Peptides against a protein of PDB entry 5TUV. Designs and how they scored, part 93

Target 1, 107 residues: chain A of PDB entry 5TUV
Amino acid sequence: KEVIDRLRYLKAEIEDLELKERELDQQKLWLQQSIKNVMDDSINNRFSYVTHEDICNCFNGDTLLAIQAPSGTQLEVPIPEMGQNGQKKYQINLKSHSGPIHVLLIN
Target 2, 107 residues: chain B of PDB entry 5TUV
Amino acid sequence: AQECQNLEVERQRRLERIKQKQSQLQELILQQIAFKNLVQRNRHAEQQASRPPPPNSVIHLPFIIVNTSKKTVIDCSISNDKFEYLFNFDNTFEIHDDIEVLKRMGM

## One batch from the design tools (peptide; made by RFdiffusion4, then SolubleMPNN)

Design b2_p17_7_s1 (from b2_p17_7, 9 letters changed)
Fold by OpenDDE base, seed 5:
Structure b2_p17_7_s1 (fold): chain B 107 residues (1-107), chain C 107 residues (1-107), chain A 17 residues (1-17)
Amino acid sequence: as target 1 above (107 residues)
Amino acid sequence: as target 2 above (107 residues)
Amino acid sequence: MSEFKFNVAEGNNVLIK
């Protein structure tokens, strides 16, 4: 009887958790759409930028490349492998499907 | 007993997923707030200056930042249409998205 | 393809076109 009652309780709790998880999934979807709408707004889009100074202040002392690319641009970083000369290959591959990519050397 | 154990494992798994999803939602909320703050900052700045920033002085979202040593040699190959980029580094690098940059900016 | 080579010693903002 005790085991049966425990089983029933656990099943009921799991059902409640399923409802909660679905609620969170819906909230995520809504929020993602909201963010997209805010970013796609013409006025917001006009002001959706950072300055060179902003970037420099975030990363002091290093070489910085700013890569402005359209949404959906594919970014690939292969696992470093040894090259022909025994040097590890450190690579970034970018592929855009909707527009040109712009690269700036910062500082 | 075994069935109870299985359900308890499932319950715990769901609880962890819910926790993760709640955290992800919080991050999305912060992203939206950061973006709105960025837009507000830029609007105010342009109003005060009575001019837009120079075109090449700003980086429009979305973007990424590549950070590497000052001594790193970077080779870049660009397609004719500027849709594909291949970067080769002779040393390690870090990649940061625009979301992280906004966080570092305190937006 | 166009090829560019960068060394951070340049110390200037450069837009790669």
Scores: peptide ipSAE 0.032, ipTM 0.864, DockQ to the pose 0.034; fails the geometry check
Fold by OpenDDE base, seed 3:
Structure b2_p17_7_s1 (fold): chain B 107 residues (1-107), chain C 107 residues (1-107), chain A 17 residues (1-17)
Amino acid sequence: as target 1 above (107 residues)
Amino acid sequence: as target 2 above (107 residues)
Amino acid sequence: MSEFKFNVAEGNNVLIK
């Protein structure tokens, strides 16, 4: 009896949690669409940039590359593998489908 | 008893997912706010300067930042159309997205 | 393919896989 009651309780709770999860998923979708709309606005897009100073203030003491790429650009970072000379290969592969990629050396 | 345990595990898993999704929603909200703040900042700055910044002085969203040691040798191969980039590093690097940069900027 | 080599002076490395 107790086990059966516990089972029923757990099943009911899981069902409620499932509903909550779906609600959150829907909210996420709406919010994502909202963000997209804001970013795609012509005025907002015109002013959607950071400066070299902004970047330099965020990072210290290193080489900084800024890679400006269109939305949807594929970024691949392979797991480092040993090269032919015994050196690990640290790589970034970028592939855009909608426009050119621009790379800037910040410092 | 075993079925109860299984459902309890599932319950816990769902609770954790819900928590994660709630956190993700908050992050999206903050992202949207940060973007709006960025736009507002830039609009104000350009109004004060009475002109836009030079084209090569800013990094337009979306972008990523690659951070590596100043001693790191970076080889970059670019396709003719600039749609594909291959970076080779002789040492480790970090990648940061524009969202993280905006956070670091305090937007 | 155009190739560019960047030798940047000094910094810390964090590996992203």
Scores: peptide ipSAE 0.044, ipTM 0.863, DockQ to the pose 0.072; fails the geometry check
Fold by OpenDDE base, seed 2:
Structure b2_p17_7_s1 (fold): chain B 107 residues (1-107), chain C 107 residues (1-107), chain A 17 residues (1-17)
Amino acid sequence: as target 1 above (107 residues)
Amino acid sequence: as target 2 above (107 residues)
Amino acid sequence: MSEFKFNVAEGNNVLIK
């Protein structure tokens, strides 16, 4: 009896959790769409930028490259492997499909 | 008994997934707030200056930041249409997305 | 020290969103 009751309880709880998980999934999708809508708004888009000062304040003492690339741009960072000359390759490959990539040297 | 154990494991698994999804939702909310704050800041700044910033003085979203030592040599190959970039570094680098930058800015 | 670091994904092939 106790085991059967426990099983029934667990099954009911799992069912409730399944509903909760689906609810959260829907909320995520809704929120993602909301963010997209906010960012795609013409007024918001006009003001969706940071300054050189903003970037400099976030990072100290290094060379900073700002790469402005369209959404969907492929960013590939190969695992640093030894090249033909035995030197590790540190690379970034960018490929855009929707527009040009713009690179700024910040400092 | 074994069935109870299996269901308890499943319950715990679902609880953890739910917790993770709740955290992800929280993060998305914060991202949206940060973006709205950024827009508001820039809008106010341009109102005060009575002009937009120069085009090359700002980095429009979406973007990434590449951070590397000032001693790092960076070579870049660019396609004619600027849709493809190949960066070569002689040393290590870090990449940060715009979301992280907004966080660091305190948006 | 890490040879590289990124904060957009766990993999070395990432889509900018």
Scores: peptide ipSAE 0.071, ipTM 0.866, DockQ to the pose 0.095
Fold by OpenDDE base, seed 1:
Structure b2_p17_7_s1 (fold): chain B 107 residues (1-107), chain C 107 residues (1-107), chain A 17 residues (1-17)
Amino acid sequence: as target 1 above (107 residues)
Amino acid sequence: as target 2 above (107 residues)
Amino acid sequence: MSEFKFNVAEGNNVLIK
């Protein structure tokens, strides 16, 4: 009897959790769409930028490159391998399909 | 019973998955808030200055920040249309996305 | 493809072309 009651309880709880998970999945979907809509708005897009000062305040003492690229740009960072000169190769590969990439040296 | 144990494992798995989804949802909310705050800040600043910032003085979203030592030598190859970039570093580097930058800015 | 070399000694807030 105790096992049967426990099974019934667990099954009911799992059903409730399934409903909650589906609710969260739906909320995530709607929020993602909301963010996209906000960012794609022409007025918001016009003001969607940071300054050199903003970046400098976030990082100190190093060389900073800002790379502005369109959404969907492919970013590849190969595993460092030994080059022909016996030095490790540290690389970044960028490939855009929708527009030009812009690079700024911040400091 | 084995069935009871199996359902308890499933219950726990679902609870952990729900917790993770709740955390991810919260992060998306914070991203949306940060973006809205950024837009509001920039709108207010441009209104006070009565002009937009110079084109080369700001970094438009989406972007990434590359951080490396001041001693690091960076070589770059750029395609004619600026759709493809190849960076070579003689030392290690770090990459930060725009979301992290907005967090560091306190947006 | 255009190639360039730079470090921090080349200046701050420079648009790389």
Scores: peptide ipSAE 0.030, ipTM 0.865, DockQ to the pose 0.033

Design b2_p17_7_s2 (from b2_p17_7, 7 letters changed)
Fold by OpenDDE base, seed 2:
Structure b2_p17_7_s2 (fold): chain B 107 residues (1-107), chain C 107 residues (1-107), chain A 17 residues (1-17)
Amino acid sequence: as target 1 above (107 residues)
Amino acid sequence: as target 2 above (107 residues)
Amino acid sequence: MSSFIFNIAEGNNVLIK
């Protein structure tokens, strides 16, 4: 009796949790779409930028490259492997499908 | 008994996933707020300056920041259409997305 | 060769060592 009651309770709770999880998944999708809509707004898009100063204030003491590329641009970083000369290869491969990539040296 | 234990494990797993999804949702909310704050800041700044910033003085979203040592040698190969970039570094680097930059900016 | 791949605006921070 006690075990059966516990099983019933757990199954009911899991069902409720499934509903909650689906609700959260939907909320995430809605919020993602909302963010996209906000960013795609013509006025917001016009002002969707940071300055060199902003970047410099976030990072110090290093070389900073700002790479502006369309959303969905593929960034590939191969695992560093030894090259023919025995030097590790540190690489970034960028491939855009929707527009040009722009690179700025910040400092 | 064993079935109860299995369901309890499942229950706990679902609770943890829900918690993670709630956290992710909160993160998205903060991202949206940060973006709106950025837009507001820039709009106000341009109003005060009575001019937009020069095109090459700002980094438009979306972007990434590559951070590396001042001593790092960077080679870049660019396709004719600027859709493909190959960066070669002689040392390690860090990649930061625009979301992190906005966080560091306090948006 | 294995690589880390993500899409801009959809990825996370990476430290390459």
Scores: peptide ipSAE 0.217, ipTM 0.885, DockQ to the pose 0.171
Fold by OpenDDE base, seed 4:
Structure b2_p17_7_s2 (fold): chain B 107 residues (1-107), chain C 107 residues (1-107), chain A 17 residues (1-17)
Amino acid sequence: as target 1 above (107 residues)
Amino acid sequence: as target 2 above (107 residues)
Amino acid sequence: MSSFIFNIAEGNNVLIK
């Protein structure tokens, strides 16, 4: 009896959890679309920027590159390999499909 | 007994997934709020200044920040259409997205 | 193809994506 009751309880709980998970999935999709709509708004887009000061305040003591690229730009970091001079090569590959990439040195 | 244990494991897995999804949803909400706060800040700042910032003084979203040592040598190759970039570093680097920057800014 | 170099001396950092 106890085992049967436990099984019934667990099955019912799992069913409720399945519903909850689907609800969260739907909420995520809606929120993602909402974010996209907000960012694509012409007024918001006009003001969607940070300053050099903003960046400098976030990072200290380093060389900083700000790379502005269109949404959907592909970023690739290959596995470091030994270069011809015996030095490991660290790389970033960027590929945009919708517009030019702009790079700024922040210091 | 075995069936009960299997269901308990499944229940726990689902609970963990739900928790993760809830966390992800909360992060998306915070991202949206941060973006709206950024826009509001910039709108207010431009209203006070009665002019937009100089074009080269700001970084438009979306962007990434590459952080590396002051001693790192950086080589950049750019395609003719400026849609492809190859960065070579002689040492390690960090990549930060605009979302993280907004968080660090306290948006 | 255009190329440019930021001649900064060698240093250590961490790879974080």
Scores: peptide ipSAE 0.137, ipTM 0.880, DockQ to the pose 0.082; fails the geometry check
Fold by OpenDDE base, seed 3:
Structure b2_p17_7_s2 (fold): chain B 107 residues (1-107), chain C 107 residues (1-107), chain A 17 residues (1-17)
Amino acid sequence: as target 1 above (107 residues)
Amino acid sequence: as target 2 above (107 residues)
Amino acid sequence: MSSFIFNIAEGNNVLIK
């Protein structure tokens, strides 16, 4: 009886959790759409930028590359492997489908 | 007993997923707020300056920041169609998305 | 070759082997 009762309780709780998870999923979708709408607005889009100073203030003492690319641009970072010359390969591959990629050296 | 244990594991797994999803929702809200704040800042700044910033002085969203040592040698290869970029680094690098940058900016 | 794939502004992270 105890085991049966525990099973029933657990199953009921799991069902409740499933409902909660679905609710959260719906909220996420709604919010994502909201963000998209805000970002796609013509006025907001015009002002959707940061300055070189902004970037410099966020990072210290290193070489900073800013890569601006269209939404959906694919960024690939292979796991470092030994190259033919015996050096590890540190790479970034970018592939855009909808527009140009712009690269800026910040410092 | 074994079935109870299995369901308890499942329950815990779902609880963790729910927690993660709740956190993700909060982050999305913050992202939207940060973006709106960025837009507001830039609008105000341009109004005060009575002109937009020079094109090469700003980085439009979406973007990423690549951070590497000043000693790192970076080689960039661009495809003929300019849709593909290959960066080669002789040392490690870090990648930061625009969301993280906005956070660091305090937006 | 394994790689990490990220779609800018979409938040999709995929590990490709």
Scores: peptide ipSAE 0.224, ipTM 0.885, DockQ to the pose 0.112
Fold by OpenDDE base, seed 1:
Structure b2_p17_7_s2 (fold): chain B 107 residues (1-107), chain C 107 residues (1-107), chain A 17 residues (1-17)
Amino acid sequence: as target 1 above (107 residues)
Amino acid sequence: as target 2 above (107 residues)
Amino acid sequence: MSSFIFNIAEGNNVLIK
């Protein structure tokens, strides 16, 4: 009796959770599309930038490189390994498929 | 019963996924708000200055920030079309995306 | 060689030490 009732309860709850999860998936999809639309708007795109001051205020006492690249640009950071000269290799590889990459030295 | 236990495990898994999806949705909302605030700030600033900022004084989205020591030596190789970049560092570095920068800016 | 790969505007922050 109790086991049967528990099974029925759990199955009903799982069904409700499935509905909730599908709702969240749909909301995420719509929000992602909304963000894309906002960012792709010509006026918003014109003003979608930060300044050198903005970056400097976020970081202190370091060398800062700003790398502007198209969305979808691939960034690869190999695991640091010993080079032929016995020194660790610290690298960043960038590959864009849709436009040029621009690099700025902030400080 | 074993069936009850299996359903309880499934129930818990679904609850955790829902929690994660709710958190991810909230982050997307905050990203959209931050972007809109950035655009509004820049529009107002350019209106006050009566001119756009110099091209090399701003970083357009999307971008990343590379942070390293002032003593780090950086070497860069660039393709002719600027679609490929190879950075070599003689020391460690950090990479930050534009989303984190906007958060640090308080957008 | 093992590497960490992500796409700009789609990835997370990376700390290399």
Scores: peptide ipSAE 0.228, ipTM 0.888, DockQ to the pose 0.170

Design b2_p17_7_s3 (from b2_p17_7, 9 letters changed)
Fold by OpenDDE base, seed 5:
Parts: C-alpha cells; structure tokens; sequence
Structure b2_p17_7_s3 (fold): chain B 107 residues (1-107), chain C 107 residues (1-107), chain A 17 residues (1-17)
C-alpha cells in the first residue's frame, strides 16, 4: 500500500543521495588539489602576501602578531589551565618541520 | 511504519551532510578566488612601483594573525633555528587564519 | 635561544626570552 510505496521511494532517494555525497567528496578533493597547485605556482607564490596596512585595516584596538610559518607547521593551543600562580595559562605552541617561523608585530 | 520513519531520518541526515559539503565546497571556491585576487593585486602594485616590497613589510602566506588586548603581556620563547615557538599570554587572545584575513580584506 | 626583537609599539607588553 502507501507504506510500501513510501519505502520504495525513500530507498531510491537515499541511493541517489549516496551518489551525490560521493560526488561532492571527490569535488572537494579536486578543488583542494587545485588550490594547492595554484599556491605552489612560482609566480603566485612570489605574490602571495599581505601588507601591514592590510592587517591594520582588518583589525583595530588590539595588539596584533603576524606569524608566518611553512605549510605543515604544527600549531597547538591548549585549553587554558590554572598556572602555579593561580593565573590561567594561555599558550600557542608552534613547531615547524620544514623551515623557520617568522613573527612580526603589526601595531 | 517504523522502517519508513527510520529511512526518513536517514534521508534527512544525508541531506544535511550534503548541504554542509556544498557549503564547504563553495568556501573553497571563494578561497581560491580570493587568493587569485590577492596575487593580481600585488602583482599590479609591484609593477606600478617597479620594485618588490621590503621583506619585513609583508607577511607571506601561510600565516596567522593573533590579536589580544594591548594590556596583554606576551612572552615568546624561540629555538635557535626558529623552528619552535612558545607564546605565553596572560590573557585571552584570538587567532585568525589567512583565509579569514583575505575575506576581511574583501579579496 | 634566538635573539629576536619585536618592534614594540607604545602600550604593548611583549617580552622576548
């Protein structure tokens, strides 16, 4: 009856959705590779930067640190814990495996 | 009836995942466009100036921006090879990736 | 430790160690 027809319809739709999801997954992978290729291009890489002015225009009223690091650099921000002096510890841990890290104070 | 309900729940779950993946794909496209626009801007600017910017005046991708109160005390420990950094803050901070910065720049 | 110095603006509290 109606229930059987509904079941058939739902099963067919789910199958189509599975295909769509896999398609999107592949598209994502393709686009990620495309972005990597664009960024790794020698000319694009040469011009892949922002200025101090760019950053200042995006943020105001605070101290700004710019941290440039090679791709693959490990960044860890642990959950703040209480320190020995009763103060919460706010930390950033950086570890690069392929090159030096550069830090600039913007303002 | 119960089987029908189960399949409807599954269908809805898949639809939501697909929607999320579509959104993520769109974001990746926008990222690539933003990067290309950045490169074009910088290339044009250097052509007009007939010189590259000074090395310490720009932040090369990939980078992050850390912003915190001007009253925040920041301690930085650096390894000799600059491959490892430890930042300590006495207050909260925010981290913004280069993608977000490009968005704020209107790239 | 590397000798790294920030260009610290007035009002900023940055300590390099």
Amino acid sequence: as target 1 above (107 residues)
Amino acid sequence: as target 2 above (107 residues)
Amino acid sequence: MSEFIFNVAEGNNVIIR
Scores: peptide ipSAE 0.187, ipTM 0.885, DockQ to the pose 0.034
Fold by OpenDDE base, seed 1:
Structure b2_p17_7_s3 (fold): chain B 107 residues (1-107), chain C 107 residues (1-107), chain A 17 residues (1-17)
Amino acid sequence: as target 1 above (107 residues)
Amino acid sequence: as target 2 above (107 residues)
Amino acid sequence: MSEFIFNVAEGNNVIIR
């Protein structure tokens, strides 16, 4: 009797959790679309930037490169390889499919 | 008894997934708020200055920040259409996304 | 938000934050 009652309880709880999980999935989808809409708005897009000062306030004492590129741009960091001179090569490869990439030296 | 145990394991897995999804949803909410705050700040600043900032003085979203030592030598090769970039560093570097930058800015 | 698509090899040469 106790086992049967426990089984019934667990099954009912799992059903409730399934509903909750589906609710969260829908909320995430809705919010992602909302963010996209907000960012794609012409007015918001015009003002979607940070300044050199903003970046400098976030980072100190280093060389800072700002790389602006369209959403979906591919960034690859390969395994370091030895160069012809015996020096390790540390690399970043960028590939955009929808627009140009812009690079700014901040510091 | 074994069926109860199996359902309890499933229950726990679902609870953990729900917790993770709730956390991810909260992050998306914060991102949207940060973006809206950024836009509002920039609109106000440009209104006060009565002009937009110079084109090369700001970094438009989406972007990444590459941080490296001031001693690091950086070489860059670029395609003619600026759709492909290859960066070579003689030392290690850090990469920060725009979301992290907005957080550091207090947006 | 709009994001880059990252393909970063494991190693100590890069710190992603």
Scores: peptide ipSAE 0.348, ipTM 0.894, DockQ to the pose 0.636
Fold by OpenDDE base, seed 2:
Structure b2_p17_7_s3 (fold): chain B 107 residues (1-107), chain C 107 residues (1-107), chain A 17 residues (1-17)
Amino acid sequence: as target 1 above (107 residues)
Amino acid sequence: as target 2 above (107 residues)
Amino acid sequence: MSEFIFNVAEGNNVIIR
């Protein structure tokens, strides 16, 4: 029966796809660990920076703040609410748990 | 048959997930390459200058860039330990992560 | 790579990239 054959085919294909998906998941984990290792390397860490010029070349015509903080720093942007004076409040809340936050005015 | 249709839907869902995972892996690979290129660039630049850049002239990873109009008034409150920051803006802003910056830099 | 943990409320006009 054609339907039975189709079912068998689909089940076999799904099994292959499940294997492929698991393979990709493992590759992702491996790659993430690889990136972490590369970034945590002492030499690479020393040179893991951008310059003011780099930032200015990427953005123009605006005020630019560079905020450097440890990985895992929490950044919260609440819904803009009306302030006491009727002005909308646009806010960024930053909370680090592992180190200080550094802010540079670039432009 | 209904079972055949259900399996076809499942197959399609899995195919889409696999496609998404493949794209995510590609992005991670590109991130790693970009980082390595950044490190190489900085190493070469410091070798040419025979000195490291001044501490306040560079932005170390990880970082974010906040850009807003030059007319935007920015107020900042900082905790004593510099682990907590509160930014207030009187207008809208954009946030860009370091990954995007590296992309814009062509790394 | 290293990442911030973003908690951005939906519906605001802040652009996160």
Scores: peptide ipSAE 0.363, ipTM 0.893, DockQ to the pose 0.711
Fold by OpenDDE base, seed 4:
Structure b2_p17_7_s3 (fold): chain B 107 residues (1-107), chain C 107 residues (1-107), chain A 17 residues (1-17)
Amino acid sequence: as target 1 above (107 residues)
Amino acid sequence: as target 2 above (107 residues)
Amino acid sequence: MSEFIFNVAEGNNVIIR
């Protein structure tokens, strides 16, 4: 009897958890759409930038490249291999399909 | 008894998954807030300055930051259509997205 | 926010944050 009751309880709880998970999935969907709408707004888009100072304040001691590219830009980092000069190659491949890529050196 | 144990394992699995989704949702909320704060900051700054910032002084979203040692040699090749970029580094590097940058900025 | 599509090969020592 106790085992049966426990089974019933667990099944009911799992059902509730399934509902909760679906709710969260829906919330995520709506929030993602909301973010997209906010970012795509013409006024917001005009002001959607950071400054060199902002970046410099976030990082120090290194060479910094800022790469601005359209959403959907593909970034590939292949396995490092030995180069023709015997030096190991570290690479970033960028491919945009919807607009130009802009690179800024932040020093 | 075994069925009960199996359901308990499943329940726990679902609880953990829900927890992960809740965390992801929270991150999205924070992203939206950060973006709105960024826009607000920039709007206010431009209002005070009575002019937009110089074009080359800002980095528009979306962007990534690549940081590497100051000793790292960086080579960049650009395709004819300027939609493909190949970066070669002679050492390791790190990539940071705009989300992380906004977090570091305290947005 | 960034909508880059990342493709980082396994075993790569590049850190993405």
Scores: peptide ipSAE 0.361, ipTM 0.894, DockQ to the pose 0.711

